Peptides against a protein of PDB entry 6DSZ. Designs and how they scored, part 74

Target 1, 361 residues: chain A of PDB entry 6DSZ
Amino acid sequence: NYVVTAQKPTAVNGCVTGHFTSAEDLNLLIAKNTRLEIYVVTAEGLRPVKEVGMYGKIAVMELFRPKGESKDLLFILTAKYNACILEYKQSGESIDIITRAHGNVQDRIGRPSETGIIGIIDPECRMIGLRLYDGLFKVIPLDRDNKELKAFNIRLEELHVIDVKFLYGCQAPTICFVYQDPQGRHVKTYEVSLREKEFNKGPWKQENVEAEASMVIAVPEPFGGAIIIGQESITYHNGDKYLAIAPPIIKQSTIVCHNRVDPNGSRYLLGDMEGRLFMLLLEKEEQMDGTVTLKDLRVELLGETSIAECLTYLDNGVVFVGSRLGDSQLVKLNVDSNEQGSYVVAMETFTNLGPIVDMCV

## One batch from the design tools (peptide; aimed at target 1 E24 T42)

Design b2_p25_8_s1 (made by RFdiffusion4, then SolubleMPNN; from b2_p25_8, 9 letters changed)
Fold by OpenDDE base, seed 5:
Structure b2_p25_8_s1 (fold): chain B 361 residues (1-361), chain A 25 residues (1-25)
Amino acid sequence: as target 1 above (361 residues)
Amino acid sequence: SELEERRKRIEEGERELKKLAEKLL
């Protein structure tokens, strides 16, 4: 009887930072296949708080704070389309993860999208959006009193959505997405009507973006709008302003993940398929009327890390690099470069034992 | 307090990141 001690998954599929355990605590949440690991970020590093087993591989993991919640709630969607909203509760030494709401959001009919599951939350916490199937956008209205996550579908005319986000500062929930058609890749926006369960025309569109445009980043106010990341270019659009850069350094490897560093969206971390870590900088221009506009975009190479599946800024210049292919890392961003010109120093490395090949013997 | 130490770390990190951004601009 070889008790194969089932090694815990070590490959990271997602990570998020927020205030899940309390309003005051900074948490790092790490998705490792079916496991959720919850840490408190301390001066000494990551303090483990709890591990939670999920009923399937975690496909989406997002923190959000509905109006009048003191701390963040956690949305999880599994690869089997089990959705839940989780709350952390502590009573003395007793730690509970409470399911506030749950549901299965699988459709009986639909082609699963080749680019996988996308889950997004409206910044004003009005709804969750899901791209699960081609030609469908699933909406989960956020209601505090509803323990059952009910969803409805809106038909997308655009069958090949590459990435989608909710925009900030919109009166109605508004999505921005990159899609592909026979003419190339394009960006479009739609307002989502909860009442009518349909799309309305969004504030803007951009036809014929870069052929390899792969990611949308929603930019907070005061800038608003979105950043579109391609293989060769990075573009910004907010309906009134368009700006594009084509820094040669990003052509070497595809950018695969991003994370916002500051609440105002002035800085982002970008990770590529070679483990290069970049900073994307939004330069502001203050107008005479006191409005803030985007002046320029810059991309700077910070250094090299493990190949990131996900990035999240913690605090004190520390970044968690969640890796699926390599070891995950805590890295420090420094003001001064080392002798090699790197601003990145590895603080801690978490060994990735690779995919658990479930040898069903 | 742990909260004060955390606040200090956040403020230090924000200052460092600001300096890094200013250096890269």
Scores: peptide ipSAE 0.368, ipTM 0.892, DockQ to the pose 0.912
OpenDDE base, seeds 1, 2, 3, 4: peptide ipSAE 0.428, 0.416, 0.362, 0.335; ipTM 0.913, 0.907, 0.889, 0.884; seeds 1, 2 fail the geometry check

Design b2_p25_8_s2 (made by RFdiffusion4, then SolubleMPNN; from b2_p25_8, 11 letters changed)
Fold by OpenDDE base, seed 4:
Structure b2_p25_8_s2 (fold): chain B 361 residues (1-361), chain A 25 residues (1-25)
Amino acid sequence: as target 1 above (361 residues)
Amino acid sequence: SEREELRKRREEGKKELDELAKKLL
């Protein structure tokens, strides 16, 4: 009996950066199928802290910090609809990952969405939103004292949601989503009433966006609103301001992932299906009243990386490129381009041994 | 301290990113 030591998964299917181990530590968390890897970002590189086996493939992994928490908590949803909120706890040399809350959020009735599982957290930590099934938006209220993640569904009239995010700076939790109907793709907003367990009319909508609009980025204050990424266009809308760009360079390959660089949403990284890394820049205009408005959007090619499944900015111009199809990388963004015009330099490469084919022997 | 080094690194990296952004604008 050759005990084939099950090779650890190497393909990355999610990554997030935050302060999970402590308020001061910068962490990189990497999802590799059922495995969660936790690193501390140091001056010397990534220091491994803990590996955690999950009871299923990680489908959603998001850090969030409820009011009064000193460090981030981790929300995980598995492909089997097991949800948990995890906390890192260290006592001397003893490291534990505590489950603060858990639940199964599977519905008995519903068509699983063809675009997969989407999980989002309200920036004010009022709720978690889940798009699991067509025509349903699942809400998990965030309560500190609740060890059981309870969820309810709100019916969506929009059956084919492409992407959804919570907006920033909203009095009530507000979602912004791209959906498809027979007339094309559209953007809509809804306020989420926890009390009434219903949607209220959101602050804005944009009908007839680009046919291939695929991603929503919620933009923090002071800009607010959302960025909608398509195949040919990038649009911004906040209810009061609309701006669209159609840079020819993005038409060559579909943008598949994004990550916010600046806390104020001034810069984003974008990755496409060819492994091109872009910077999306939001140019600010300061008004005489001290309000900040979006002046312009720019997209600039930084260079090439492995094909990103996920991107996360760490610190010091270092980006983690999580790849499912290729090798994951740590890359440095440089101020000066190299001889090829690239601002990207690979610092470290993590070999992807491919999917563990479960050889059913 | 390691924390102070990390702080410096973050400050330096922020400056570098700001310089990069200025070149891209």
Scores: peptide ipSAE 0.432, ipTM 0.902, DockQ to the pose 0.863
OpenDDE base, seeds 1, 2, 3, 5: peptide ipSAE 0.452, 0.440, 0.427, 0.439; ipTM 0.908, 0.904, 0.898, 0.903; seeds 1, 2, 5 fail the geometry check

Design b2_p25_8_s3 (made by RFdiffusion4, then SolubleMPNN; from b2_p25_8, 10 letters changed)
Fold by OpenDDE base, seed 1:
Structure b2_p25_8_s3 (fold): chain B 361 residues (1-361), chain A 25 residues (1-25)
Amino acid sequence: as target 1 above (361 residues)
Amino acid sequence: KEREELEERRKKGEEEMDELAKKLL
């Protein structure tokens, strides 16, 4: 009897930073297939707090803070469409992860989207949006007292959604999405009516974006709007302002992940398929009326890391590089480049032993 | 203490990122 010590999954498929354990703690949450690892970010590094087994592969993992909550809640969706909202509770030394709400959001009818599961949360915590199936947008209304995650579908005319986010600063929950049709890729917005359970016309659209436009970043106020990342271009649009850049450096490898550094959305980290780490910078211009507008977009190479599946900025210039294909890393961003011109220094490396092949022997 | 240390780390990181951004622009 070989006790195959079930190796814990080491490949990272998601990471998020927030205040999950308390209002004061900064946490790193790491999804490794069916496992959720919870760390506290300390001056000394990552302190492990809890590891949680999930009933399926984690497909979506997002922190959110409803009005009147002191700390973040965790939304998880599994690849089997099990949704839950988790809360961390500590009572002395006793640590528990409480399920506040749960539900199965699987539809009996629908074509699973080829680009996989997308889960997004409205910045004002009015709803969760799910793109699970082609031509459907699933909405989970967020209600504090509801232990059962009930969802409804809204039909999308756009059958092939590439990416979708909720926008900031919208009176109604508003999605921005990249979609593909026979004419190419486009960006559209819709307002989501919870009352009528329908889409209303959104504030803006952009037809004929770059053919390989793959990611939407919702930009916080004061800028608002969205960034669209392609293979060759990065574009900003907020309904009033459009700005596009085509830095040659991004053409060398596909950008595959991003993370916001600043709460105001002035800086983002971008990771590509070669393990290059970039900073995307939004240069502000203050108008005479006190409005802040986007002056320029810049992309600068910081250095090289493991190939990121996900990125998350922690604090103190520290970034967690979650890798599926390679070793995950903690890296430090330095103000000064090294002799090789890199601003990135690896602080810690977490060995990836590869996919757990569940060899049921 | 831990909250103050965290806030100091956040502030330091923000200042460093601002300096880095200024260098890259």
Scores: peptide ipSAE 0.483, ipTM 0.910, DockQ to the pose 0.921
OpenDDE base, seeds 2, 3, 4, 5: peptide ipSAE 0.480, 0.464, 0.463, 0.465; ipTM 0.910, 0.905, 0.903, 0.906

Design b2_p25_8_s4 (made by RFdiffusion4, then SolubleMPNN; from b2_p25_8, 10 letters changed)
Fold by OpenDDE base, seed 2:
Structure b2_p25_8_s4 (fold): chain B 361 residues (1-361), chain A 25 residues (1-25)
Amino acid sequence: as target 1 above (361 residues)
Amino acid sequence: SELEERKKRIEEGKKEMDELAKKLL
């Protein structure tokens, strides 16, 4: 009897930070294939709270706080299109992860998108958006009383969506997306009407962005708008302001992940395919009317880490580097560079034992 | 309290990141 102790997955395929266990706790949630790990961020590091087995590979994991919830809820979508909303409950020492809502969002027809599953949540928690299939945008309305996650599709004219986010500060839920057509890559916005179950024209568009534009970052207020990250350029657009930079340093390797440092969207971490960690900086300009506009964008190299699949800024300059290809890390961002010019110091390393090759014997 | 400690860490981290940003710019 070889008890093949099924080695727990160690490769990280997603991470998110928020207030899941309580309003007061800062949590790090880590997706490792079918496993969800929940930590509390402490001064001493990561305190493990709970591990949860999921009924499938986690494809989307997002924290959100509906109006009138005291803490964040967790949306999970699996690679088999099982969706759930999870709530953390603790009663004394008893910890339970409650399914508030669930559903299967698989369509009978549709071409699964080659770039995989994208899941996004409206900042005002009006809906969840899913790009699962080419030419379709799936909407899950966020209604408090529904234990069943119902979804509907809106047709996208743009068949090849690269990335999509909900924008901040929009009266109606508004998506911003990069798409590809025969003429190149472009950015559009659409308002999502829950009532009419259709798209309305969004506030802005940008035709002919960089050919390798791959990521959209929705920027919070007061800036608003979006950052578009390419291979050669980083651009900002909010309908009124456009700004582009082409720092040579980003051409060396593709940026693959990002995370917001500041709640106001003034700084972001960027990770590339070589494990380089950058800071993206949004410089403010205060106008005479009290409006805040973007003055400039800068990208600065902080140092090197494991190749990030996901990044999350925690607190006190600590960053979790979730790696699929290498060891995950907790790193500290320092104000002063070391002798090698790095602002990054590894605090803890989490060994990645590689992909569990499920050899079905 | 854990809340006060967390608030402190957030504030300290913000200051450090602001200082880091000033050095990078």
Scores: peptide ipSAE 0.577, ipTM 0.938, DockQ to the pose 0.895
OpenDDE base, seeds 1, 3, 4, 5: peptide ipSAE 0.570, 0.543, 0.570, 0.563; ipTM 0.936, 0.929, 0.937, 0.935

## One batch from the design tools (peptide; aimed at target 1 E300 V318)

Design b2_p26_1 (made by RFdiffusion4)
Pose (drawn by RFdiffusion4):
Structure b2_p26_1 (pose): chain A 361 residues (1-361), chain P 26 residues (1-26)
Amino acid sequence: as target 1 above (361 residues)
Amino acid sequence: SLQEALAEMHDPSKPEFTSSESFSNF
C-alpha cells in the first residue's frame, strides 16, 4: 500500500513566542502535528521564514537562550520521546535548522499519566524538566557537552500530578505543582538539586487548593510566586502571601489555557472552552520604600475568540489565537470597546479543517 | 482598571498590522 498527505494538519496544538531568527526578531512558532511553522512579526502581519517538518508529534515546544547566547534555542520533544535542541542559523543565503543536541529519553518502566506530557524549563536555563510518567520526574541538565542529550530520573512520591511549573526568583531550581491523592488535591513545593540528583524540601508550605485545579502559572521575577487556575477560584500562592478571587463569571466553562502579556506579569490572558477570552490582573501597590508589591486579583471579560488550545500575545495589542477545534485567527484588543462589550476584533482567520469526524465524496 | 490595563498594550509609534501570509496546506 502507499499513503500520502493530501492536506497538512491544520489544527494548532502549540504556539510560542520569542527571539529565534535573530535578536529582537518577534517569532511566532506554531506547532501543528509533525509540522513546525516559524514566522517573523513584520508590519505586514505574520510573514513566515521557514516551515520545517519533523519525524514526530511535537508534544513539548519551549523557547529559551541560556547564559551567554546569541539567540533563543528551541526545544522540542516528540510524543515518542525524541528530544532535541534546535537553532535557527541563517548564516548563508539559505536557512538551516542545526540540531545542537538530541537524545531519546524514554523510560522502559513508567506509565504515562492523565494530563499527558509536561515539559518545563528553568527560569535561568539550568535544566529541562519532564513529567512523562507517573511518579518519575526526569531532569536534563543544561550545559554544552551534553550534546548527546543525557538524562536522569528523580523519584516523585506524589503519584497523580496535574500541572508542574518552575518558580521564578528562588535560591535554586524550585518546582511548584498540583498533585492529587485521596482527600482532594494539593500544591507542594520541591527543590531540584542536579548535584545530588534528589528532591529537597521546597520553599513554602503545602497548601490545599480547589478540587479541580488544572493549571499552574509561573509568575515572573518582580512579584514571584505561582498562580493556580481551577474551575471556580483563581488563587495566588507565594510563600505566606495568598490571594484568591472566585467570580461566578468563570464556572460556566473550564479555563484551559493562559498566556503572559506583560514582562512584569501584571496582565494575563485566559481562555474558556466556550470560546471566551479573559484578562487576569495582578494590580500593583508601589509602597514607600520604592518597592513594588501585589494587592489583589481582578478578572474581567474581554469578549470571545474561537476555542483556543494555544494563546499568545504578539505585539501592538494583537493576540494570536491558536485553535485546535476550529479556525485559528488573529485578534486585535482595543481599549475602547467599540461594538457591544467585546474588546476583541478579528483580523485574520486560518482555515482549520478541525477534528474531521465524518466525510463523503 | 481594565481600560487602563488595555491602554498599556498599545504603542501608536508602531505600525498596525495590515495582512498576513501563511504556508500552503497542499

Design b2_p26_1_s1 (made by RFdiffusion4, then SolubleMPNN; from b2_p26_1, 10 letters changed)
Fold by OpenDDE base, seed 3:
Structure b2_p26_1_s1 (fold): chain B 361 residues (1-361), chain A 26 residues (1-26)
Amino acid sequence: as target 1 above (361 residues)
Amino acid sequence: SLEEALASLHDPSLPEWTSFSRFSLV
């Protein structure tokens, strides 16, 4: 019996940081094709806790904390449309990953979207949203007693959605999305009615954004609203305020991933197709009434890393750079630049042996 | 400044990330 030790996947296709193992533990979760790796972030580095095999390639991996949960739950959607909500449970030395809920969210009718699977969670944990097919937005209500993930579709008039997020600070769950039509790319918002299973008019829209607008970042309170990232521009809109910057440095390579550094959305990491790491800074202005508004946006080059498929800020200036094309890295953001003007130092490098092509033989 | 923004990420009470013990997954 030759146990062919199947080479473990090394290419990273997703990463997320949160409190999955406990309320106190900081975790790094890494998706490597069908494998989920769970680490605890410690002062000594990444401590491996568990590896989990999934029933398919991980397409969506998001942490969320429903009201009354002490720690985060994990939502996973596979490329075969298998959805699950996972919980970490430790009982002494026994570690179990519990499936709280599962379901298949595949539709019999629909055109799979060219931009792939998008999965998002409402910040207030009211629902999960899925863009799987053109002209459909799938909603999974989050209910505590729901062991079987029930979903419904809302028809989306905008057939070519590029990216979508839930906004923060909305009374009703509200999506913000970039879409393309024959006139160009636009940003629109919709409120999602769970009761009526329909879209209501959202708080704002922005027609004729940059032609290559590719990403939406939902900004937490106090700023609220969204950042729209293009090839040449970064824009902010919250319904009342619009700001746009076009820093020449971002024109050199397309930004492909982002991650929030601060819980309040004051800073983001941006990664481009050349492996450049940027910080996006939201400059605040405190009004006389105590309201906080966005004064300006700034982009700063931090340095160079492996080409990021995903980024996640851990803590204490440490960033995990998940790479599909190159080696993944733990990098430190230094206060002072080196002689080359870089604020980035590689702490650890994780060798990528290439994509394991799951030959479905 | 960028330096001020980066300085705010550092908690001086946290030990510097010393050499990652390579947990070889044996």
Scores: peptide ipSAE 0.428, ipTM 0.784, DockQ to the pose 0.535
OpenDDE base, seeds 1, 2, 4, 5: peptide ipSAE 0.418, 0.414, 0.404, 0.399; ipTM 0.780, 0.777, 0.777, 0.770; seed 4 fails the geometry check

Design b2_p26_1_s2 (made by RFdiffusion4, then SolubleMPNN; from b2_p26_1, 9 letters changed)
Fold by OpenDDE base, seed 2:
Structure b2_p26_1_s2 (fold): chain B 361 residues (1-361), chain A 26 residues (1-26)
Amino acid sequence: as target 1 above (361 residues)
Amino acid sequence: SLEEALASLHDPSKPEFTSFSRFPLV
């Protein structure tokens, strides 16, 4: 009996940064199929803290900090619709991952969306939103005392949602989403009423965005609003201001992932299907009334990496490039370009042994 | 500039990530 030691998954399908182990620790969390790896980011590199086996492929992994929590909690949704909220707890040398809440969010009726599972958390931690099925938006209220994740569905008139995020700075939880209809792709917003369990009219909409608009980035205050990433264009909208750029460099390959660098949303990393790494820059304009508005958007090529499935800025110009198709990397963003014009230097490369083909032996 | 944007990511008060060589991702 050759126990083929099932090789641990190496392909990265998600990564997040935050303060999961403590309020002071900067963590990198990496999803590798059913495996969650937890690291502390240190000046010496990634210190492994714990590995956690999940009862299914991780489909959503998001850190969030409810009011009154000292550190971030982890929301995980599996491809089998098992949801949990995890807490890191250390007592001396004993490290436990505690399930604060769990539930199955699978519906008996619904068409699974072709663009897969989307999970988002309200920036004020009022709710989790899930796009699992066409024409449905699932809401999980974030109540402190609930060990059981209760969810309800709101009917979404827009059947083909491409991407969705919660907006920042909204009195009510507000989603912004790209959807497709027979006329093209559009952006719409809805307020989510927890009380009435319905959508209310959101603050703004943008009809007829780029036909290949694929990603929504919620921009924090002071800018607010959202960035919409397309194949040919990047657009910003906040209800009052609309701005669009069409940098030729992004037309070559589809942007597939993003990560916010600054807490204020002034800079983002963008990764494309060719492994090109970009910086998206939001230029501020200070108005005479002290309001900050978006003056301009700029995209700059930083360099080339492995094809990112996910990106996360760590600290001090260090980026984790989570790759499903290639080797994951830790890269440093340099101030000066090298002889090839690249601002990216690989610091560490993590060999991807490929997809675990479930050989049913 | 891009260089100014990149320069602002580097906090000289923080230790630079010098070498990750000590903790291979297992």
Scores: peptide ipSAE 0.511, ipTM 0.831, DockQ to the pose 0.525
OpenDDE base, seeds 1, 3, 4, 5: peptide ipSAE 0.504, 0.511, 0.506, 0.508; ipTM 0.826, 0.833, 0.826, 0.831

Design b2_p26_1_s3 (made by RFdiffusion4, then SolubleMPNN; from b2_p26_1, 8 letters changed)
Fold by OpenDDE base, seed 3:
Structure b2_p26_1_s3 (fold): chain B 361 residues (1-361), chain A 26 residues (1-26)
Amino acid sequence: as target 1 above (361 residues)
Amino acid sequence: SLEEALASLHDPSKPEFTSFSRFSLV
């Protein structure tokens, strides 16, 4: 009996931090192809809690906390369009991952988008949005009683969406997206009507953004709005204020991932294709009326890591660098730079044995 | 400054992440 110990996947294709096991526990969740790894973040490091096999490659993995839940739920979408909402349940020593809801969100008609699957959750947990196909936005309403994920499509006039997020602080669920047309790349917003199952005009738009604008970051209150990341520029827009920076340091390599450090969106981590780690800082200006506005944007080089597929800030200056191409890392952000001017120190390295090509025979 | 921004990430009341005991995922 040759027990072929199937090598576990080591390449990371997603990571998220939140409170999945309890309200008090800080968790790191790591997607490695078809595998979900769940850790508790402790002062001693990452404590493994559970590993879960998924029914396909994880394409989307997002934590969210519906109103009246004590801890986060996990939304997963696979590359085969299987969606589920997972809950962690512990009963003494028994640990169960419960499927709260599931469904297949594949459409019979549609062109799969070239930029891949995008899945987003409304900050108020009213809906999940999915960009799966060109010219379609799929909505999954988040109702407490839904064991089966019911979805509907809204037609997008914009056929080539690059990235999309839900905005914060909106009365109705509002998406912000970068799209491409024959005139270039643009940013647009839409309100999503659950009742009418249509888009309404959003609060703002920005035509003719940078040609290589690739990422949207939704900014929490008090700032609100969105950050748009390009090859050469980083821009902020909230409907009332526009600000753009073009720091020369970001031109050297494309920013490919981001993660929010502060709950209020004052700081973000950015990773590029060379493994450089940056901090994006939002400088506050407090107005005499007590309103907070964005004064400036600043980008600072922290140091070098493995090439990040995903980044997640844990706590106390510790960052998980999820890598697909290299070793994943836990890194510490130090207050003082080393002799090379780096603020980054590798604490732990997780060897990547390469992508397990699931030969779907 | 960047140093001030980084300093604010450290809570001195929390234990520093000490030496990760290598949980070799065997």
Scores: peptide ipSAE 0.503, ipTM 0.823, DockQ to the pose 0.545
OpenDDE base, seeds 1, 2, 4, 5: peptide ipSAE 0.479, 0.500, 0.501, 0.491; ipTM 0.812, 0.826, 0.824, 0.818

Design b2_p26_1_s4 (made by RFdiffusion4, then SolubleMPNN; from b2_p26_1, 9 letters changed)
Fold by OpenDDE base, seed 4:
Structure b2_p26_1_s4 (fold): chain B 361 residues (1-361), chain A 26 residues (1-26)
Amino acid sequence: as target 1 above (361 residues)
Amino acid sequence: SLEEALASLHDPSLPEFTSFSRFSLV
C-alpha cells in the first residue's frame, strides 16, 4: 500500500472574508481545490482555526448572513454540483463544521456554460442564484428550516451570460448580468419571482456595452446599481445615473477579479492578469436633499502582486491575494508610495507548489 | 486623493499588522 501522501493543494481558487467563526471574529476563508482553510484575522496575523476537506473541487464559496443569524453561514458549491450551507460551531475547544443544508443541483439536461459556474447570493438572503448551464438560472430559496436545498430553474432568453450578480436595495431579488448576443455585449436586469418561478422585467438595461465587458459588481446602498468592468472601460449604472471611464492603464491587462473594500461600496480592489493591483474609487456627491449620488469613478494603480485569482480586503490596509498561478500573498497597502511608485508591500508569501494534477491512475 | 483614500484604511487605534506569522495549517 503506497500511501502516496497526496500533497495538499496550494493553488488558491477562491477566498472570502466575513464573520464565520463568531460575530466578532474576522475570518479569512481560502479555497484550495477540495480544501477549505479557515483563519481568524488577528493583529499578529492569520491564525489557523480549521481545515475542512470538501467532497469535490470548490467552485463557489460565499458567506452570507440570513435574517436572525448572529454570524455568517458559508455556501459552497462544488464542481460536481454538490451544494451545502455550512455553519461554524465552537464549544470550548471543540470545533465543528455543521452542514445546515445540502443538495445536488446538477441538471440532467443542459449545456455546462463555457465561462464556468457562477454562484451568487441575494444581499437580503432570499435566494442563491446559480448559472450552471446556458439558458438556465437556478434558484435555491433560502428558508431557515430547509435541511435539503431545493432548487428550480428559470429559463434565460440570454444564452451567453458572462457574469451575473444580485443587486442591492431591491424590493424583489434582482439580478444584473452581462450577456453576449450577435450584436455584442449588453447588460440587463431581471427581478426573480420565487412565487411564480419566473423573471420579471428588471429596473434597467444597458445595450451595447464594451465588447469585452466581463465582470459585474453589485454596488451597495447608498449608490446602488452595478459596475461593469471591461477591457477598456469601467461603467456604472443604477437606472438613473450612468458613468463611464476609460483609464488607459486598464487596457494593458484584463481585470480578472475584484473585492469591495468599504461596506458602502466606495472603494474596490481590482486585480489583472499581470498581477497589477488597482483601487477603484467611487466619488460621492451629497445632494441638498441628503441623497448620495455617484459623482465620478477613478482607477488608481496601487502596485504589483502575484496574479490574483481572488482578492479579499481584510483590515487596516491588509489584502489577501489568492493566486492559482503563483504564490498567494498577504500585502499591505501603504499610505505613501515607495521609490517605484508602489503602494503595495508583500507581508507574507504562501508558496504555490503547483496544481495537484489528479493523476487518475 | 489616493493617499487620502489609503490613509483612511489605516486606523491608528488598531495595532499595525507588523508580522503575519506563517501559520501552515498542519
Scores: peptide ipSAE 0.408, ipTM 0.775, DockQ to the pose 0.632
OpenDDE base, seeds 1, 2, 3, 5: peptide ipSAE 0.373, 0.373, 0.373, 0.405; ipTM 0.752, 0.750, 0.738, 0.775; seed 1 fails the geometry check

